Peptides against a protein of PDB entry 5FRP. Designs and how they scored, part 133

Target 1, 225 residues: chain A of PDB entry 5FRP
Amino acid sequence: VEWTESIPQIIATREDISKELNQALAKTFIDSDPRVRRTSVMIFNKVPVTEIWKNITNKAIYTSLLHLAREKHKEVRELCINTMAKFYSNSLNEIERTYQNKEIWEIIDTIPSTLYNLYYINDLNINEQVDSVIFEYLLPFEPDNDKRVHRLLTVLSHFDKKAFTSFFAFNARQIKISFAISKYIDFSKFLNNQESMSSSQGPIVMNKYNQTLQWLASGLSDSTK

## One batch from the design tools (peptide; made by RFdiffusion4, then SolubleMPNN)

Design b2_p22_4_s3 (from b2_p22_4, 13 letters changed)
Fold by OpenDDE base, seed 1:
Structure b2_p22_4_s3 (fold): chain B 225 residues (1-225), chain A 22 residues (1-22)
Amino acid sequence: as target 1 above (225 residues)
Amino acid sequence: EEEREKMIEEAKKEAEKIAEEE
């Protein structure tokens, strides 16, 4: 009887300790020191997704994580973008939707919109990173058509209007890039043939080749910046 | 597992530091 009476108190005490820990952890995400913010984000990379969902119950932590995607500190921002995309993918794969975790899922389901909205910053480095995490984590390669469609529908189901616009723009850009690469290959094959280069078409193809290269290069970030 | 424990401990220490500054 005494043991049974102590269990609620122990649970309550653990819940209180957990609450205090969560509150303290939430403050680290908004700390003025970028090293503290970085360490906080790294928790989501080092701790299994199942343990995060179990132990991190304060909504403010998840909202703060998403906010760091627009962080001024480049290293923290880049880490956050990769972390939230991976966390989203892992959550979809490993975490069931329950009544108890509904409020956290409402936040996590906004990760795709959060990422697609980063395109509006119009930064080439951010765009490249967002492109990368979309292909790696949000819309990964899936040979099963039903699973692929289901994932796509899941990602799209929580889009805001801006995210939809960005999504369509992204797809249009990818089609253009693919077409440009195909042209580059064709032009390269033509230019590698000396007989073709000596023809009347040689200078025309060379010009188109250079234009294609310039267009492709303009979409890439300077790795030195 | 060791890295996980280390990160949890670092997060706790930082949380404690923040709590002491309040």
Scores: peptide ipSAE 0.017, ipTM 0.490, DockQ to the pose 0.012; fails the geometry check
Fold by OpenDDE base, seed 5:
Structure b2_p22_4_s3 (fold): chain B 225 residues (1-225), chain A 22 residues (1-22)
Amino acid sequence: as target 1 above (225 residues)
Amino acid sequence: EEEREKMIEEAKKEAEKIAEEE
């Protein structure tokens, strides 16, 4: 009987603690110190997705996480982009959509749009990172066609107009890159053949090879920057 | 600022605890 009487108090205490924790955590995402913001983002990376959804119920935290994708501090921004993409993927895989978590899902479902909208910044480093997280987390390789389609539809279902535009542009870019890589390989093979190089086509292929390399390089960020 | 740091540290500890329980 005493144990049963303590349960409501424990539940109430846990709710209060949870609320206070959520309020405290919400403040850390907007802290002036980049180290604090970084640490806050790392919570989403270190804590299992199921526990995050269970314990972090303040919408402002999730909204703040998404805002950090445009953070001025490079390290925090890069961490945030990777973290939110991974968190989105994990959430899709592990978290059931319920009435209770609907409002959080409404925020999380905007992650794809948030990421695709980063292409409009026109920064090569950001673009490369967004490319990477799209392939790794948003639209990962999946051999099952039904699963792939379902994931794709899920990602697209909450796109804003800008995200759709970026999505189509991205796909077009990928096709071009794939084509360029294929041509690069072909040209490289041709150039490795001495007989082919001595032919009238040699200089033409060399020129095309160089153009292909320049095009590929122009789309890549300098890793040293 | 000290209270904020304390709250952050507590939040970290709680997050770590949550991570260890799985």
Scores: peptide ipSAE 0.018, ipTM 0.448, DockQ to the pose 0.013
Fold by OpenDDE base, seed 4:
Structure b2_p22_4_s3 (fold): chain B 225 residues (1-225), chain A 22 residues (1-22)
Amino acid sequence: as target 1 above (225 residues)
Amino acid sequence: EEEREKMIEEAKKEAEKIAEEE
């Protein structure tokens, strides 16, 4: 743990990280101690993306990072999911595609697919986290249409069939959620009006309101789990 | 496991060297 904690500083201060250091770092990602794995993932959060790409050249590190998205240890998994999504976004923004880094990019380009494939686990906590990182990092809000489309195409360009299926399912779900929220708001406004509540529509809207709430609630994870 | 430990130990030594050079 302590050794791994020192790595960010080493990467920040030294431009030539040895092959041996990379190999050792690769081993920390598969360490039996979750704390070691956690610390290893944190390197990607503590070190600038440009320095990561420069100094971490062992492909196994990146591959192992992606594998931790399915980690049994919840904290490590959650950290990994956030980290890899952020790293992907930062890489797209800051790292040029060159011949030298092509092999690493081939791995990094699978991050979107890796994340979307997590929906197949059918875990509400994971789903919520994946939803979050998609909107925060993979497909962030972008007012520029060209940039938004470019990002979308970049993300989709490396999808496998499963990722596409998940993507469509995700979008369908989001549309439904958005619709439900909109209806919830409308119903809430209606119910807050006493005159409307006293109308013949009052009971009908109340019923729809309750159904909407139940539907929305069913999609939420248990925060205690 | 032994190889892993060796690699970690080597990495620690390398890290120490890097730290000493600073």
Scores: peptide ipSAE 0.015, ipTM 0.423, DockQ to the pose 0.011; fails the geometry check
Fold by OpenDDE base, seed 2:
Structure b2_p22_4_s3 (fold): chain B 225 residues (1-225), chain A 22 residues (1-22)
Amino acid sequence: as target 1 above (225 residues)
Amino acid sequence: EEEREKMIEEAKKEAEKIAEEE
């Protein structure tokens, strides 16, 4: 009898602990110390997605995570961008949409827009990172056409207008880069052929080669920064 | 799993610290 009477108290205590933990965790994401914020982000990176969804129920935590994508501290920002992209992908793969988790999904579904909106900062390092996480996590290589299309539609379904604009700009840029790389390869092959170099086309191709290299290089961030 | 537990523990400690400072 005493044991049965203690069960409700234990359950209540655990719920209270969980709530308190969530509240305390929410505060760590907005802590003034970047190290604390970093550690908080790392929770999302190290803990399985299923456990995160189960144990982190405070919406403010997820919202705060997304806000850190614009963090001034470079290390925290970079970590956050990678973490949120990965978390989004893992959530899509492993977390079912239910009525109970709807409110959290409403936040998580904004991750693609949050990431694509980072292009408007016009920072080369951020752009490169966003490019990377898009290919790795948001729109990964998928050989199955139906799955690929479904993922794409899922990602696009919650885009704001700015994200759509960035998406199209990104795709256009990628096409251009691909074309430039193809040209670079062709030009390189041409230049490696002595007979071709001695032809009237030699100087023309060399010029185009140099232009292509310069264009490609201009799109890359300074590795020294 | 050990790293997970360690991270959870660290997060708890930080959370407790923040809660004590309020």
Scores: peptide ipSAE 0.017, ipTM 0.492, DockQ to the pose 0.012

Design b2_p22_5_s1 (from b2_p22_5, 9 letters changed)
Fold by OpenDDE base, seed 1:
Structure b2_p22_5_s1 (fold): chain B 225 residues (1-225), chain A 22 residues (1-22)
Amino acid sequence: as target 1 above (225 residues)
Amino acid sequence: DELEKAFPSMNSYLIKKQLEEL
C-alpha cells in the first residue's frame, strides 16, 4: 500500500518511468488486498491525464483498470467506474492519437463498451452509477451539434454487440423516464388544485400519481445497500 | 430478455399504457 501511494508523486516528478516500475505497478492492480487495488486506481485520479499517458506505457495497467469495473469489492468497483469514465473523457479531450500510443488507445476506446456492459449485471446501484458517468463523462452536454455528433460516433464506433444493444435499451429507458416525470408533474399540478381534487377525477388521478411514483422509485437503488 | 431484466423500467408496458390514457 505504501509503495503504491508513492507512485503519483513519482509520476508527477519524473519524466521517464522505468519499464520495471510499470511492471511493478501492473501487479498492484491485481493484488489480493483491496486497499492496494484502490490505491492503484487512485493514481488515475491524482495524476494529470497527459502525465499518465506519458509515463504509464504498460498496456497491462490499462487492461487491469478496466477489469476492476467488475470487481467484487464494492468500494474499489465504484471508484474504478468513476475513474475510467473520467479518464476516457479527459483522454478524448487532451490526448492526440499517434502511432506510439495506438495500442493504449485500442484499450481506452473499449471503456464505453465496458461501462454499457455493466447493465447486464442487473444491479440497481451499478445501473445508477453507470447512468451518472454516461451523462457526466461519456456523453456530456454539448451545445455544438457537430461536436456532439462526433463524440457520439466516437463512443459508438468501438461498441461490441452487447454494448450496442445496451445503448438502445438505455435510450429507450431514458425516454420512458422523461415521460413518467412529465406525467408526475401533471398529476401533481392536478392534485394541488382543490377543485380538481374534489371532482370525480380526483381519486383516479391520485391512483395514477401513486403508480407513477412507484414506477419511478422502482428504478432507484436502495441507499442502504 | 437480458436487457428487460437489466432495465425493469422497460417492461412497464402496462404503466406506459396507463400513463398514455391520461
Scores: peptide ipSAE 0.164, ipTM 0.694, DockQ to the pose 0.161
Fold by OpenDDE base, seed 2:
Structure b2_p22_5_s1 (fold): chain B 225 residues (1-225), chain A 22 residues (1-22)
Amino acid sequence: as target 1 above (225 residues)
Amino acid sequence: DELEKAFPSMNSYLIKKQLEEL
């Protein structure tokens, strides 16, 4: 009888701890110390996605995570961008959409839009990172056409107008880059042939080669910054 | 140590343990 009477107290205590945990976590994401914010983001990297969804129920935590994508502190921002992209992908793969988790999904579904909107900052380092996470987590290589299309439609389904514009600009840029790389290869092959290099076309191709290299280089961030 | 600084609550230890179990 005494044991049975203790069970409600244990359950209540556990619920209180869970609530307190969520409240405490919410505060850490907005802490003034970037080290604290970094540690908070790392929780999403260290804990399995299923456990995150189960234990983190405070919407403010997820919203705060997304806001850190625009963090001024470079290290925290970079970590956040990678983390949220990975978390999105893992959630799509492992978390079922239910009525109970609908409100959290409404936030998570904005991650692709949040990432694509970072292109408007016009920072080369941010652009490169966003490019990377798109290919790694948002729109990864998928040989199955139906699965690939389904993922694409899922990603696009919650885009705002700016994200769509950014998406099309991104794709157009990728086509241009691919074309430039193809030309670079062709020019390189030509210049590696001594007979071709000594021909009347040699100087012309050399000029085009240099222009192509300059264009490709201009799209890269300074790795030293 | 960083987690303890991040959770300055009366139940900071319990919070830390829960985070470790996650």
Scores: peptide ipSAE 0.014, ipTM 0.523, DockQ to the pose 0.015
Fold by OpenDDE base, seed 4:
Structure b2_p22_5_s1 (fold): chain B 225 residues (1-225), chain A 22 residues (1-22)
Amino acid sequence: as target 1 above (225 residues)
Amino acid sequence: DELEKAFPSMNSYLIKKQLEEL
């Protein structure tokens, strides 16, 4: 753990990270101790993306990072999912595609697929996290249409079949959620009007309001788990 | 249904029906 914790500083201070160090670091990602794995993932959070790309050259490290998205240890998994999504976004923004880094990009480009494939686990907590990182890092709000489309195409360009399916399902779900939210708002407005509540429609709308809330809530994970 | 596989809790027939009734 202590060794792994020192890695960010080493990467920051050294221009060239030795092959041996990369190999050692690769081992930490598959260490039996979750703390070691966690610390390893944190390297990607503590070190600038440019320095990571420069110094971490062992493909196994990146591959292992992606594998941790399915980690049994919740904290490590959650950290990994956030980290890899952020790393993907940062890489797209800051790292040029070159011949030298092509092999690493081939791995990094699979991050979106990796994330979208997590929906098949059918875990609400994972789903919520994936939702979050999609909106925050993979497909963030972009007012520029061209940039938005470009990002979307970039994300989709490396999807496997399952990821595409998941993507479409995700979008379909989002449409439904949006609709439900819209209805929730409408019902809320109605219910906040005393005259409307006193009408014959009052009880009907109240029922629909409750149903809408229940539906929305059903898609949320239990915060106590 | 591939969509149900990805989001079974959100794509159930019951949920769809409920949404259509809204």
Scores: peptide ipSAE 0.164, ipTM 0.668, DockQ to the pose 0.123
Fold by OpenDDE base, seed 5:
Structure b2_p22_5_s1 (fold): chain B 225 residues (1-225), chain A 22 residues (1-22)
Amino acid sequence: as target 1 above (225 residues)
Amino acid sequence: DELEKAFPSMNSYLIKKQLEEL
């Protein structure tokens, strides 16, 4: 753990990290101690993306990072999912594609697919996290249409079949959620009106309101888990 | 159904029915 904690500083200060250090770092991502794995993931959060790409050249490190998205330890998994999504976004924004970094990009380009494939685990907590990172990092709000489309195409261009299916399902779910939210708002407005509540429609709308809330809540993770 | 495959927890009969009644 202590050794791994020193790595961000080393990367920040050194222009060239030895092959040996890269090999040692690769081992920390698969360490039996979740604290070591956590610290390893944190390297990607603490070190600027440009320095990561410059100094971490062992593809096994990136592959191992992606694998941690499915590990058993919840804290490490959650950290990994956020980290890899952010790293993907930062890489797209700051790292040029060159011949030298091609092999690393081949791995990084699979991050969106890796994330969308997590929906098949059918865990509400994971789903919520993946939803969050999609909107925050993978497909962020972009007012420029060309940039938005380009980002979307970039994300989709490396999807496997399952990821595509998940993508379409995700979008379909979002449409349904949007519809439900719209109804929630409408019903809320109705119920906040005293005249409307006193009408014959009052009980009917109240029932629909409750159903809408129940449906929306069913898509949320249990905060106690 | 792609949605059922990717989000089985969100596609229970009950949830579908509730959504259709909105």
Scores: peptide ipSAE 0.146, ipTM 0.659, DockQ to the pose 0.104

Design b2_p22_5_s2 (from b2_p22_5, 10 letters changed)
Fold by OpenDDE base, seed 1:
Structure b2_p22_5_s2 (fold): chain B 225 residues (1-225), chain A 22 residues (1-22)
Amino acid sequence: as target 1 above (225 residues)
Amino acid sequence: SELEKAEPSFNSATIRKLLEEL
């Protein structure tokens, strides 16, 4: 743990990390102690993306980072998912594709696929987190149409078959959610009108309103668990 | 190993039922 905690400072000094140090760092990602794994992931959050790409050249470190997205330890997994999504976004924005970094990019370009494949676990907490990082880091709001399309194409260009299937299922779900929200609003407006509430349709709309709420709530994880 | 399902379900059955009733 203590050794791994010192790594961000070492990387920040802009000195080339030795091959031996890279190898040692790679081992920390597979350490039996979740605190060590957590600290290792935190390196990617504490060090600027440009310095990471410059100093971490061992591909095994990046591969190991991606594997932690399926980690059994909840805290490490959650940290990893956020970290890798953010790192992907920052890399797209700040790192040029060169011949020298091609092998690392081949790994980093699989991050979107790795994240979309987490939907197959069918865990509500994981789903919510993946939803969050998609909108925050993978496919953020971009008012410029050309930039938005370019980002989308970049994300999709490295999808495996399962990720594509997950992507389409995700989008279909979003459409359904949007429809449900629209109906919720319509029902709410109806129920806020006293004349409408007293009508023969009042009880019917109230029932539909409650069903809509229950459905919307069922898609949310229990924050207490 | 968390058993990966063949497809992401996203509560699709519940959604379908709701949409059919709405």
Scores: peptide ipSAE 0.042, ipTM 0.696, DockQ to the pose 0.117
Fold by OpenDDE base, seed 3:
Structure b2_p22_5_s2 (fold): chain B 225 residues (1-225), chain A 22 residues (1-22)
Amino acid sequence: as target 1 above (225 residues)
Amino acid sequence: SELEKAEPSFNSATIRKLLEEL
């Protein structure tokens, strides 16, 4: 009988500890030291997604994580962008939607919108990173059509207006890039043929080749920056 | 605050120009 009476107190004590830990963790995401913020983001990479959802119950932590996507510190920002995209994908794959985790899902479901909104910064490095995480984590290649459509609908279902606009612009860009790459290949094949290169079209195609290459290169981030 | 532009540029003007010239 006495043992049963002690159980509520033990549970209450554990909840208090968990709350305190969550509060302490929430503070680290807004710490002035980038190293502290980085370490905090790394928790999401080191801890399994299931354990994160179980133990990190403070909404402010997730909100703060998403906010770090616009962090001034480049390394923290880059880490955050990769981390949140991966976390989103893992959550979709491994975490069931329940009544208890609904409020956290409401935040996590905004990750795609958060990422697509980064295109409005118009930074080539950010754009390249967002491109990468879209293809790796948000909309990965899926041979099953039903799964692919379901993932797409899930990603789009929580877009804000800006994210939708960004999404359409992104897709339009991808089509254009694909076309440019196709032309680049065609021009390269033409120029690799000696007879074609010696023709009256040779100089014209060479010019188009160079223009295409320049354009393709201009859309890429400078790896030195 | 990183100055958010009204629209993502994606070099759309440059792409359009390229596509028109190809």
Scores: peptide ipSAE 0.042, ipTM 0.698, DockQ to the pose 0.113
Fold by OpenDDE base, seed 4:
Structure b2_p22_5_s2 (fold): chain B 225 residues (1-225), chain A 22 residues (1-22)
Amino acid sequence: as target 1 above (225 residues)
Amino acid sequence: SELEKAEPSFNSATIRKLLEEL
């Protein structure tokens, strides 16, 4: 643990991380102690993306990072999912594609697929987290249409078949959520009108309102667990 | 082994039921 905690500082101070250090770091991602694995993931959060790309040259480290998205240890998994999504976004924004970093990019370009494939686990907490990182890091709000389209195409260009299926399912769900929210608003407006509430439609709309709320709530993970 | 289902469910049954009732 202590050794791994020192790595961010070493990466920040040394321009050339030895092959041995990279090999040692690679081992920490598969360590039996979840604290070691957690600390290893945190390197990607503590070190600037440019420094990571410069100094972490062992492709096994990046591959191992992606594998931790399916980690049994909840905290490590959650950290990994956020970390890889953020790292992907930062890499797209700050790292040029070169011949030298091609092999690393081949791994990093699979992050979107890795994340979308997590929806097949059908865990509400995982789903919520993946939803969050999609909107925050993979497909963030971008007012420039060309940039937005380019980002989308970049994300899709490396999808496997399962990720594509998941992507379409996700989008279909988003449309349904949007519709449900729209209905929730309509029902709320109706119920806030005293004349409408006193009408024969009042009880019917109230029932639909409650159903809509229940459905919207069912898609949310229990924050207490 | 985390039981990967063949398809993402996204509470599809519940969504379908809601949409049919709305």
Scores: peptide ipSAE 0.042, ipTM 0.697, DockQ to the pose 0.128
Fold by OpenDDE base, seed 5:
Structure b2_p22_5_s2 (fold): chain B 225 residues (1-225), chain A 22 residues (1-22)
Amino acid sequence: as target 1 above (225 residues)
Amino acid sequence: SELEKAEPSFNSATIRKLLEEL
C-alpha cells in the first residue's frame, strides 16, 4: 500500500518510470489486499492523463485495470468503473494516437465494450453505475454534431458482438424510460389541477399515475444492497 | 468473475436521477 501510494508523486515529477517499476505496479493491481488494488486504481485518478500515458508503458497495467471492473470487492469495482470511463474520455480528449502508443490504445479502445458488457451481470447497482458513466464520460452531451458523431463512432468501432447487443438494448430501454417519465409529468400536472381531479377522469389518471410510478420504481436499484 | 447472463438487463439509475430532478 505505502509503495503504491508513492507512485503518483513519482509520476508527477516527470521522472521516467523504469521497466521494473512498471512491472511492480502491474502486480499491485492483482494483489490479494483490496486496499492495494484500490490504491493502484487511484493512480489513474490522481495523475494527469498525459503523465500516465508517458510513464505507464506496461500493457498489463491497463489490462488489469479493465479486469477490476468485474472484481468481487464492491468498492474497488465501483472505483474502477468510474476510473476507466473517465480515463477513456480524458485519453480521447488529450492523447494523440501515435505509433509508439498504438498498443496501449488497442487496450483503451476496449473500455466502452468492457463497460457495456457489465450489463450481462444483471446487477442493478452495476447497471446504474454503468448508466452514469456512459452519460458522463463515454457519450456525454455534446452540442457540436460532428464531435458527437465522431465520439459515437469511436465508441462503437471497437465493440464486440455482446457490447453491440447491449448498446441497442440500452438505447431501447432509454426510450421507454423517457416515455414513462413524460407520462409521469403529464399525469402529475393533471392531478395538480383541482378541476381535473374532480372530473370523471380523476380516478383513472390517478391509477395510471400509480402504475407509471410502480414501473419506474421497478427499474431502480435497492439502495440498501 | 461475476456470473454473466445470456441477455443484458437494464435498470435505470438514469430514471432515479431524472425523477430527482423533476
Scores: peptide ipSAE 0.045, ipTM 0.676, DockQ to the pose 0.379; fails the geometry check

